# Ledger of designs, part 17: peptides against a protein of PDB entry 2AZE

Target 1, 148 residues: chain A of PDB entry 2AZE
Amino acid sequence: AQECQNLEVERQRRLERIKQKQSQLQELILQQIAFKNLVQRNRHAEQQASRPPPPNSVIHLPFIIVNTSKKTVIDCSISNDKFEYLFNFDNTFEIHDDIEVLKRMGMACGLESGSCSAEDLKMARSLVPKALEPYVTEMAQGTVGGVF
Target 2, 101 residues: chain B of PDB entry 2AZE
Amino acid sequence: GRLEGLTQDLRQLQESEQQLDHLMNICTTQLRLLSEDTDSQRLAYVTCQDLRSIADPAEQMVMVIKAPPETQLQAVDSSENFQISLKSKQGPIDVFLCPEE

## One batch from the design tools (peptide; made by RFdiffusion4, then SolubleMPNN)

Design b1_p9_5_s1 (from b1_p9_5, 3 letters changed)
Fold by OpenDDE base, seed 4:
Structure b1_p9_5_s1 (fold): chain B 148 residues (1-148), chain C 101 residues (1-101), chain A 9 residues (1-9)
Amino acid sequence: as target 1 above (148 residues)
Amino acid sequence: as target 2 above (101 residues)
Amino acid sequence: MSYFEKLFP
């Protein structure tokens, strides 16, 4: 009886671990798709323009975004070496990482929300190794969640 | 019986996790390759137009922060304190503003 | 083309 209980605890532990890893894998897949898609887009754009983008017209990864109302008063204190920044706002702000930006740009092909068109799904599949394609399909269908 | 069933479940879960780990390894490898590819890194950028997917610079002030790896970020967003603290250990932090147009 | 303004240069 005790042995069975121990195994049940272990079973639940493994199930939870698998669930966590599934979530991690999905995020990694989205990152891969988003990054590759971004690179492809920019490569194509530069080829069409026959030149790189003008200086100061782009921001390279990694970065974070901070946005707030234009009415928000912001005070900034900066160290001389620019190693330390302190921003004080008089109202709420938002912070977004670069991955979130890429997702909102559609670089993850809507896979993050299960909003993939046929074309989006095709693109997503093309941006991952063959071994990951089935998982991408499952993500698009919302069928990821069970154990293998 | 119950013991046999649980034992079987654990074996199946182990196999499932192994498959999952394999896929994760593939994915992390791909990400590493992207990180190591100079051309990919050169092309890994966004424009002002891209950032409008986050917030409209006509309505919001949009800052972009470029911080070196291992930079500490502390954010407080409460009724009395709205603060962002950045502490870099590897180099200077750069801040950019998105134009309205 | 839109350009980023570097703050606190």
Scores: peptide ipSAE 0.612, ipTM 0.919, DockQ to the pose 0.038
Fold by OpenDDE base, seed 1:
Structure b1_p9_5_s1 (fold): chain B 148 residues (1-148), chain C 101 residues (1-101), chain A 9 residues (1-9)
Amino acid sequence: as target 1 above (148 residues)
Amino acid sequence: as target 2 above (101 residues)
Amino acid sequence: MSYFEKLFP
């Protein structure tokens, strides 16, 4: 009886670990799709324009975004070597990483929010290795958790 | 019996986790290859228009921060204090403003 | 085409 109890505790521990890894894998897949889709978009755009984008018209990854009301007063203190920054706001602000930007751009094909059309799913599948395609399909259907 | 059943369940979970680990290895390998590909990195960029998916520059001030790897970011967003602290160990930090038009 | 302004150059 005690041995069974110990094994049930272990089973629960493993299930939780698997759940965590599933979440991590899903995020990694979304990142891969988003990055490849972005590169593909920009490659096509540059080919059509027959030139790269003008200097200072683009920001390369990685980056973060900080936004706030135009009425917000911001004080900035910067070290001489520009290694340290301190921003003080008189009101709330938002911070977004580059992955979030790519997702909101639709680079992850809506897979992250369950808004993946048939065309989106086709694109998503084309941007991952064959071994990951079934998992992408399950993500779109919301059935990943059904494996366990 | 119950013991044998639980033992079998644990073996099945182990196999499932191994399969998951395999998929994760494939995915991390792909991401690493992207990071090592010079052409991909050259093409990994966004425009001001892209950033409008986050915030409208007509309504909000939108800053873009380019910081070296391993830069520390500390943010406080409370009723009393609104602060962002950045500390880089590998080089200078650059800040850009997204124009309204 | 919109251009980013570098702050604190």
Scores: peptide ipSAE 0.607, ipTM 0.919, DockQ to the pose 0.038
Fold by OpenDDE base, seed 2:
Structure b1_p9_5_s1 (fold): chain B 148 residues (1-148), chain C 101 residues (1-101), chain A 9 residues (1-9)
Amino acid sequence: as target 1 above (148 residues)
Amino acid sequence: as target 2 above (101 residues)
Amino acid sequence: MSYFEKLFP
């Protein structure tokens, strides 16, 4: 009886760890798809324009976004060497990483929300190694982890 | 019996975790390859138009922060304090504004 | 085409 209880505790521990790894894997897949899709988009755009984008018209990854109301008062303190920044706001703000931006751009093909069209899913599958395609399909269907 | 069933479950979970580990290794390898590919990194950029998917510069102030690796970011967003602190050890931090148009 | 402004040059 005690042995069974110990194994049940271990089972729960492993299930939780697997769940965490599933989340991590899904995020990694989304990152891969988003990055590759972004690169593909920009490569095509530059080919069509026969030139790279103008200077100061683009931001390269990695980056973060901070946005707030235009009515928000912001105080910024910066060290002389620009190694340290302190922003004080008088109201709420939002922070977004570059991956979130890519997702909202549709670079992850809607896979992050399971809202892939047939074409989106086809694109997503084409941007990952063959071994990951089944998992991409499961993500699109919302069936990840069904065996657990 | 119960013991045998649990033992079998644990073995199955172990196999499942190994499969996940394998897939994760594939993913991390792919991401590493992307980071090491010069052309990919050159083409890994967004425009102001892209950023409008996050917030409209007509209504929101939109800042882009470029910081060196391992920069420390501390953010507080509460009714009593709204603050972002950035501390870099590997170089200067650059801040950009996305224009309305 | 829109351009980013460096806020603290």
Scores: peptide ipSAE 0.613, ipTM 0.920, DockQ to the pose 0.038
Fold by OpenDDE base, seed 3:
Structure b1_p9_5_s1 (fold): chain B 148 residues (1-148), chain C 101 residues (1-101), chain A 9 residues (1-9)
Amino acid sequence: as target 1 above (148 residues)
Amino acid sequence: as target 2 above (101 residues)
Amino acid sequence: MSYFEKLFP
């Protein structure tokens, strides 16, 4: 019947929306873990060194990384107020946001790929509120969304 | 029947979505708290050593871009054009180079 | 310790 067909369409729409929200939630969890882990690492490092890092030796979040071959020729055009930049490359380049950088640094404890050791999982759980711990566990096991 | 079954499914999906929304709210709250904490923001940084693990400056040119929020980024990486365009509206853009050593 | 170089100051 048409009524059932309409509900089936709605069901599918909701399933897709839930899937999208799951991805968003997982990303938010990873960001939280990565940020807190980074802060924790740096706090410990500064305590051990008994000093903050020297100026110009660090880059604070947020940032974007652009990398290319050292052989790549880059032309840059900049507006007078430095509000606009145009980079032209003669070869391919890569762009990475700060979150991706943190993940590659291991700040997300390998949770992004479900490659958590027992120690990694312990760390990840310690960096989220209690309510999020079960979801972190599911992410590590690759069982998120099993009820759908 | 089929109608009742579908109706039940939709209710269950609604409950699941509400749970997700709740967890997302928790996450966004935590991230907001981090952004508002001066000490956390002071400690939210990476070093050249960190970036070298991403791309080796011996082989790659590594550029770091610091742009204000809501900066527009346009990137084209094709066989005919390799371009990055940045446009901010809230302040100047700073660019840094990660040295090899 | 390595330092970042600010480009286009």
Scores: peptide ipSAE 0.612, ipTM 0.921, DockQ to the pose 0.039

Design b1_p9_5_s2 (from b1_p9_5, 3 letters changed)
Fold by OpenDDE base, seed 3:
Structure b1_p9_5_s2 (fold): chain B 148 residues (1-148), chain C 101 residues (1-101), chain A 9 residues (1-9)
Amino acid sequence: as target 1 above (148 residues)
Amino acid sequence: as target 2 above (101 residues)
Amino acid sequence: MSYFERLFP
């Protein structure tokens, strides 16, 4: 019947939306873990050194990274107020956001790949509110969305 | 019947989505708290050593771009054109170079 | 300790 067909279309729409929200939630969890872990690491490091890092030795979030071969020629045009930049490269480049950097640093405890060690999982759980712990566990086990 | 089954499925999916929304609200709240905590923001930084996990400055040129919120970034990486355009409306953009040593 | 260089000051 047409009514059933309409509901089936709606079901599929909702399933896709849920899938998208699952992805968004996972990313939010990873960001939270990564940020808190980074802050914790740096706090500990500063305590051990008994001082903050020297000026110009660190970059605060947010930021993006651009890297390319040292052989790449780069031309840069900048507005007078430094509000606009234009970079022209003669070869390929890569762009990475700060979250990706944190993940590669291990700040997300390997949860992003679902291959956490027992210690990594313990750390990850400790950095989220209790309500999120079950979802973190599901992410680590690769069982997210199994009931949908 | 088929109609009843589909109706039940939709109700279950609605409940599942509500659960997701709740968890997302928790996450966004936590992230907001982090952004509002001055001590956390002070400690939210990376070093040159950290960035070497992305690319080795001995082999690659590594730039760090600090841009205000709402900055537009357009990147073209094709065989014919390699370009990055940045346009800020809320302040100047700063660019830093990660040293080789 | 390595330091970042500000480009285009």
Scores: peptide ipSAE 0.600, ipTM 0.922, DockQ to the pose 0.038
Fold by OpenDDE base, seed 4:
Structure b1_p9_5_s2 (fold): chain B 148 residues (1-148), chain C 101 residues (1-101), chain A 9 residues (1-9)
Amino acid sequence: as target 1 above (148 residues)
Amino acid sequence: as target 2 above (101 residues)
Amino acid sequence: MSYFERLFP
């Protein structure tokens, strides 16, 4: 019947929405873990050094990275107030956001790629509220795909 | 019947989504707390060494761009055009270069 | 210690 068909469409819509939210949640969890882990690392490092890092030795979040071959010619046009930048490259470049940097640094404990050791998983769990720990475990196991 | 089954499925999915929303709220709250904590902000930084995980400055030029929130970034990466355009609305943009060593 | 170079100061 038409009613059943309508409900089936709605069911599919909800399933897709849930899938999207699952992906979003996983990313948020990774961000949380990465940020907290970074802060923790730096706090420890500063305590050990008994001082903050020297000026210009660090970049604070947020930021983006642009990298290209050293042979790439880059022309840059900048407004007087530095509100506008235009970079022209003669070859390909890459752009990375700060979250990607943190992931590659291992700040997300390898959870993002399934390369999460027991120690990594322990760290990851310790950096999220209790309510999120089961989901972190599922992420590590690759078993998030189901609707809970 | 079929109708009853579908109706039940929808109810179950609604409950599942509510649980998911709850977890997301928890997570976003934590992220907000981090962003609002001045000490966390102070400690949220990376070094040149950290950035080597992205690209080796010995092999590539590595630029770091610090732009205010809501900055518009447009990138074109094609055989004919390789361009990055940045337009800030809230302040100046800073660009840094990672040293080779 | 490695330092970032500010471009376009």
Scores: peptide ipSAE 0.600, ipTM 0.921, DockQ to the pose 0.038
Fold by OpenDDE base, seed 2:
Structure b1_p9_5_s2 (fold): chain B 148 residues (1-148), chain C 101 residues (1-101), chain A 9 residues (1-9)
Amino acid sequence: as target 1 above (148 residues)
Amino acid sequence: as target 2 above (101 residues)
Amino acid sequence: MSYFERLFP
């Protein structure tokens, strides 16, 4: 009986670990798709324009976004070497990483929300190795979560 | 019996996790390859227009922060304290503002 | 074309 209890604890531990890894894998897939799609978009744009974008018109990854109301008062303290920043706001703010930006741009083809059109899904599949295609399909259908 | 069933479950979970680990290795490898490809990195950028998907600079102040790897970020967003702290050990931090137009 | 402004130069 005690042995069975120990195994049940281990079973739950493994199930939880698998669940966590599934979440991590999905995020990794989304990152891959988003990055490749972004690169593809920009490559095509530069080819059409026959030039790179003008200086200061783009921000390269990685980055983070901080946004707040224009009415928010912000106090910024910066070290002389610019190694340290301290922002104080008098109201709420938002922080977004570059991956979230790419998702909202549609670079992940709506896969992050399971809102892929047939064309979006086709694009998503084309941007991952063959071994990952079945998982991409499951993500699009919202059927990820089983133990396989 | 119960013991046999649990033992079998654990074996199945092990197989499932191995498959999952394999897929994760593929993904991490692909991401590494992307990071090592200079052409891809050159093309990995966004514009001001792209950032409008997050917030409209006409309505909100939108800052872009570029910090070196391993930069420490701490944020507090509560009714009594609204603060962002950045500490870099590998170089200066750059901050940019998205224009309204 | 829109351009980013560097803050705290």
Scores: peptide ipSAE 0.600, ipTM 0.920, DockQ to the pose 0.038
Fold by OpenDDE base, seed 1:
Structure b1_p9_5_s2 (fold): chain B 148 residues (1-148), chain C 101 residues (1-101), chain A 9 residues (1-9)
Amino acid sequence: as target 1 above (148 residues)
Amino acid sequence: as target 2 above (101 residues)
Amino acid sequence: MSYFERLFP
């Protein structure tokens, strides 16, 4: 019947929306873990050194990375107020956001790529509220995706 | 019947989505609290060594761009054009070079 | 310790 067909369409719509929210939640969890882990690492390092890092030795979030071959010729046009930049390259380049950097640093404990050891999982769990711990566990097992 | 089954499925999916929304709210709250904590902000930094996980400055030129929130970024990477455009509305943009050592 | 160089100051 037409009514059943309409409900089946709605069911599929809701399933897709849930899938999207699951992806968003996973990314948010990874960001939370990465940020807290980074802060914890740096706090410990500064305590051990009994000093903050020297000026110009660190970059605070947020930032982006642009990298290219050392042979790449780059032309840069900058507005007087430095509000606008235009970079022209004669070859390919890469752009990376700060979250990607944190992930590659291992700040997300390998949870993002399925490379999460028991120790990594323990760390990851410790960096989220209790309500999120089961979800972190499922992420590590690769079993996220079910409807709960 | 089929109609009743589908109706029940939709109710279950609604409950599932509500649970997801709750978890997302918890997560976003934590991120907000972290962003509002001045000590956390002070400690949220990376070093040149950290950036080597992305690219080796001995092999490639590595630039770090610090731009205010809501800065527009447009990138073109094609065979005929390689370009990055940045436009800030809230302040100046700073660019840094990562040293080889 | 490595230091970042500010470009286009």
Scores: peptide ipSAE 0.597, ipTM 0.920, DockQ to the pose 0.038

Design b1_p9_6_s1 (from b1_p9_6, 4 letters changed)
Fold by OpenDDE base, seed 1:
Structure b1_p9_6_s1 (fold): chain B 148 residues (1-148), chain C 101 residues (1-101), chain A 9 residues (1-9)
Amino acid sequence: as target 1 above (148 residues)
Amino acid sequence: as target 2 above (101 residues)
Amino acid sequence: MLLLEQLEK
């Protein structure tokens, strides 16, 4: 029947929307874990050192990273007010945002790639509100995506 | 029947989406709290050692860019052109290099 | 000339 067909189309539409929201939620959870883990790490480090690090020894979020071979020749043009930059490379480069850097540092506890040990999972759970813990567990198990 | 089954499915999907929305709101709230906490922002940093773990300065040049919000970034990576263009509207852009060990 | 700041070790 036409009515059933219409509802089936709507069902598929909603399923896709839910899938997108699941992806967004997972990213938000990873960001939360990564940020809190980073802050916790640095807090402990500063407590042990009894002082903060020198200002020019650290980079505060937000930032982006550009990396290329040390042999790559880079030409840079900069405006007087530093509002505009132009970099020309003679070879390929990579760009990474700060969240990706944190993930690669292990700040998300390997949850992003399914490489989460028992201790990593324990840490991850401790860095989110209780209501999010079940979802973190599902992420670690790779069981996220089920909808009914 | 089939119609009743589909109707039930849609109701269940609605409930599932509402649950997701609730969890997302919780996450958004937590992230906002982090952004509003002065101590957290002070401690939200990486070191040269951290950057070396991502890209070794012995092999790679590592450049850090701090730009104001809404800065435009354009990157071209092709056989004929390798280029990054940055344009800020809200202030100067700062660029830093991670030194080799 | 571009002036880039070096991170301290």
Scores: peptide ipSAE 0.034, ipTM 0.902, DockQ to the pose 0.030
Fold by OpenDDE base, seed 2:
Structure b1_p9_6_s1 (fold): chain B 148 residues (1-148), chain C 101 residues (1-101), chain A 9 residues (1-9)
Amino acid sequence: as target 1 above (148 residues)
Amino acid sequence: as target 2 above (101 residues)
Amino acid sequence: MLLLEQLEK
């Protein structure tokens, strides 16, 4: 009886760990797709333009985005060596990492929300190794976890 | 019995986790390969148009922060305090503004 | 006044 109870606790622990790893894997897949799709887009664009974009017109990963209303007052303090920054806002702000930016750009093909068209899914599958394609399909259908 | 059933479940979960770990390893490897590919890294960028698509500079102020690895970021977003603190130990932090046009 | 690098259009 006690042994069974112990095993049930362990079972629950493992299930939770698997759930966490599933979330991590999904994020990794989205990152991979987003990165590869971004690179592909930019490569094509540069080929069509026959030149890279001007240096000051692009931001390379990694980066963080901070946005707030244009009406928000921002006070900024910067150290002389630019090692330290302090921003004070008089209203709410948003912070987004580069991956979230890529997702909003559609670079993850809508896979992040399970909102993939047939073309989106085709693109997503083409950007991952064969072993990951079934999982991508599950993500698109919102059926991840059925095999565990 | 119950014990045998639970034992079997744990074994099955272990196998499932191993498969999951394998997929994660594949994905992690792919990401490392991308990070090691100079051409890919050169092409891993967003434009002002991209940034405008997620936050219109006509309505929103958009800052881009590029900081060295291990930079400490502290953010508070509450009615009493709206603050972002950055502290780098490995180099200077760069901040850019997205133009309206 | 804080000087920030402007992104190019």
Scores: peptide ipSAE 0.031, ipTM 0.901, DockQ to the pose 0.030
Fold by OpenDDE base, seed 4:
Structure b1_p9_6_s1 (fold): chain B 148 residues (1-148), chain C 101 residues (1-101), chain A 9 residues (1-9)
Amino acid sequence: as target 1 above (148 residues)
Amino acid sequence: as target 2 above (101 residues)
Amino acid sequence: MLLLEQLEK
């Protein structure tokens, strides 16, 4: 029946939307964990050093990273007001956002790749509200994907 | 019947989505709280050591770009052209390099 | 860390 067909279309639409939201939620969780873990690490480090790091020794979020071979020749043109930059490379480059950097630093506890140790998972769980802990567990186990 | 089954499926999916929305709201709230907390923002930084840990400093050069919100970034990475263009509307852009070891 | 412009100028 036409009604059944309409409902089937709607069902599929909702399933896809849920899938997208699951991905978004996972990313949000990873961001939260990474940020909180970074802050916690730095707080502890500053306490141990009894001082903050020198201002020009750290980069605060947000930022992006551009990396290329050290052999790559880079020509940089900067406007006087520093509002405009132009970089010309003679070889390929990579661009990474700060979240990706944090993940590579291990700030997301390996949760992003499902490579959490028991300690990593414990840390990850401790950095999210109680309501999110089950989902963190599912992420670590690779069991995310089912419908609630 | 088929109709009843589909109707039930949609109801279940609605409940599932509502649960997801709830969890997402929790996450966004937490992230907002972090962004509004001055102490957290003060501590939200990486070091040169961190940057070196994610890229082989012997092989890779790493630039850090601090740009105001809404900065336009255009990147071309092709065999004939390798270019990054940045244009800010809200303020100056800062580019940093980690010092040599 | 150093500003890139310090190296380019």
Scores: peptide ipSAE 0.033, ipTM 0.902, DockQ to the pose 0.029
Fold by OpenDDE base, seed 5:
Structure b1_p9_6_s1 (fold): chain B 148 residues (1-148), chain C 101 residues (1-101), chain A 9 residues (1-9)
Amino acid sequence: as target 1 above (148 residues)
Amino acid sequence: as target 2 above (101 residues)
Amino acid sequence: MLLLEQLEK
């Protein structure tokens, strides 16, 4: 009947919305884990060194990374006030945001790729509130996506 | 019947979405707390060693760009044009190079 | 001429 058809359409709409929210939540969790893990690492390092690192030896978030072959020729023009930059490359380049950098550093404990060891999973769980721990476990197992 | 089943499914989906919303609220709250904590912000940094771990400086040139909020970034990466354009409205853009060694 | 800041080793 038409009523059932309408409900089927609504069902599909809700399923898609849930799927989108699941993806968003997973990314938020990864960001939280990565940030907290980074902060924890640096705190420990500074405690061991009994001082913070030199100011010009670190880059604070947020940032982006641009990388290219060392053989790539880069021409750069910059405005006097440094408000505008133009980079011209003679070959391909890559751009990465800080979150991706943190993931590649392992700050998300391999959770983003399902490559969590038992130790990684333990760390990941410890960096989120209790309410999020079950979801972290599901992410590690690759079982996220079950609506029911 | 089919109608009853669909109605029940929709209710269950609503509950599932509400659970997701709840978890997202918790997560966003945690992220806000991090952003508001001065100590956390002070410690939210990467080193040259970190950057070397993701891109070998022996083979790759690594530039770090710190741009103010609302900075416009345009990137073209095609066979005929390789370009990055940055335009800030709120302050200067800083560009750093990761040392090779 | 572009001057880039280099991170400390």
Scores: peptide ipSAE 0.032, ipTM 0.903, DockQ to the pose 0.030

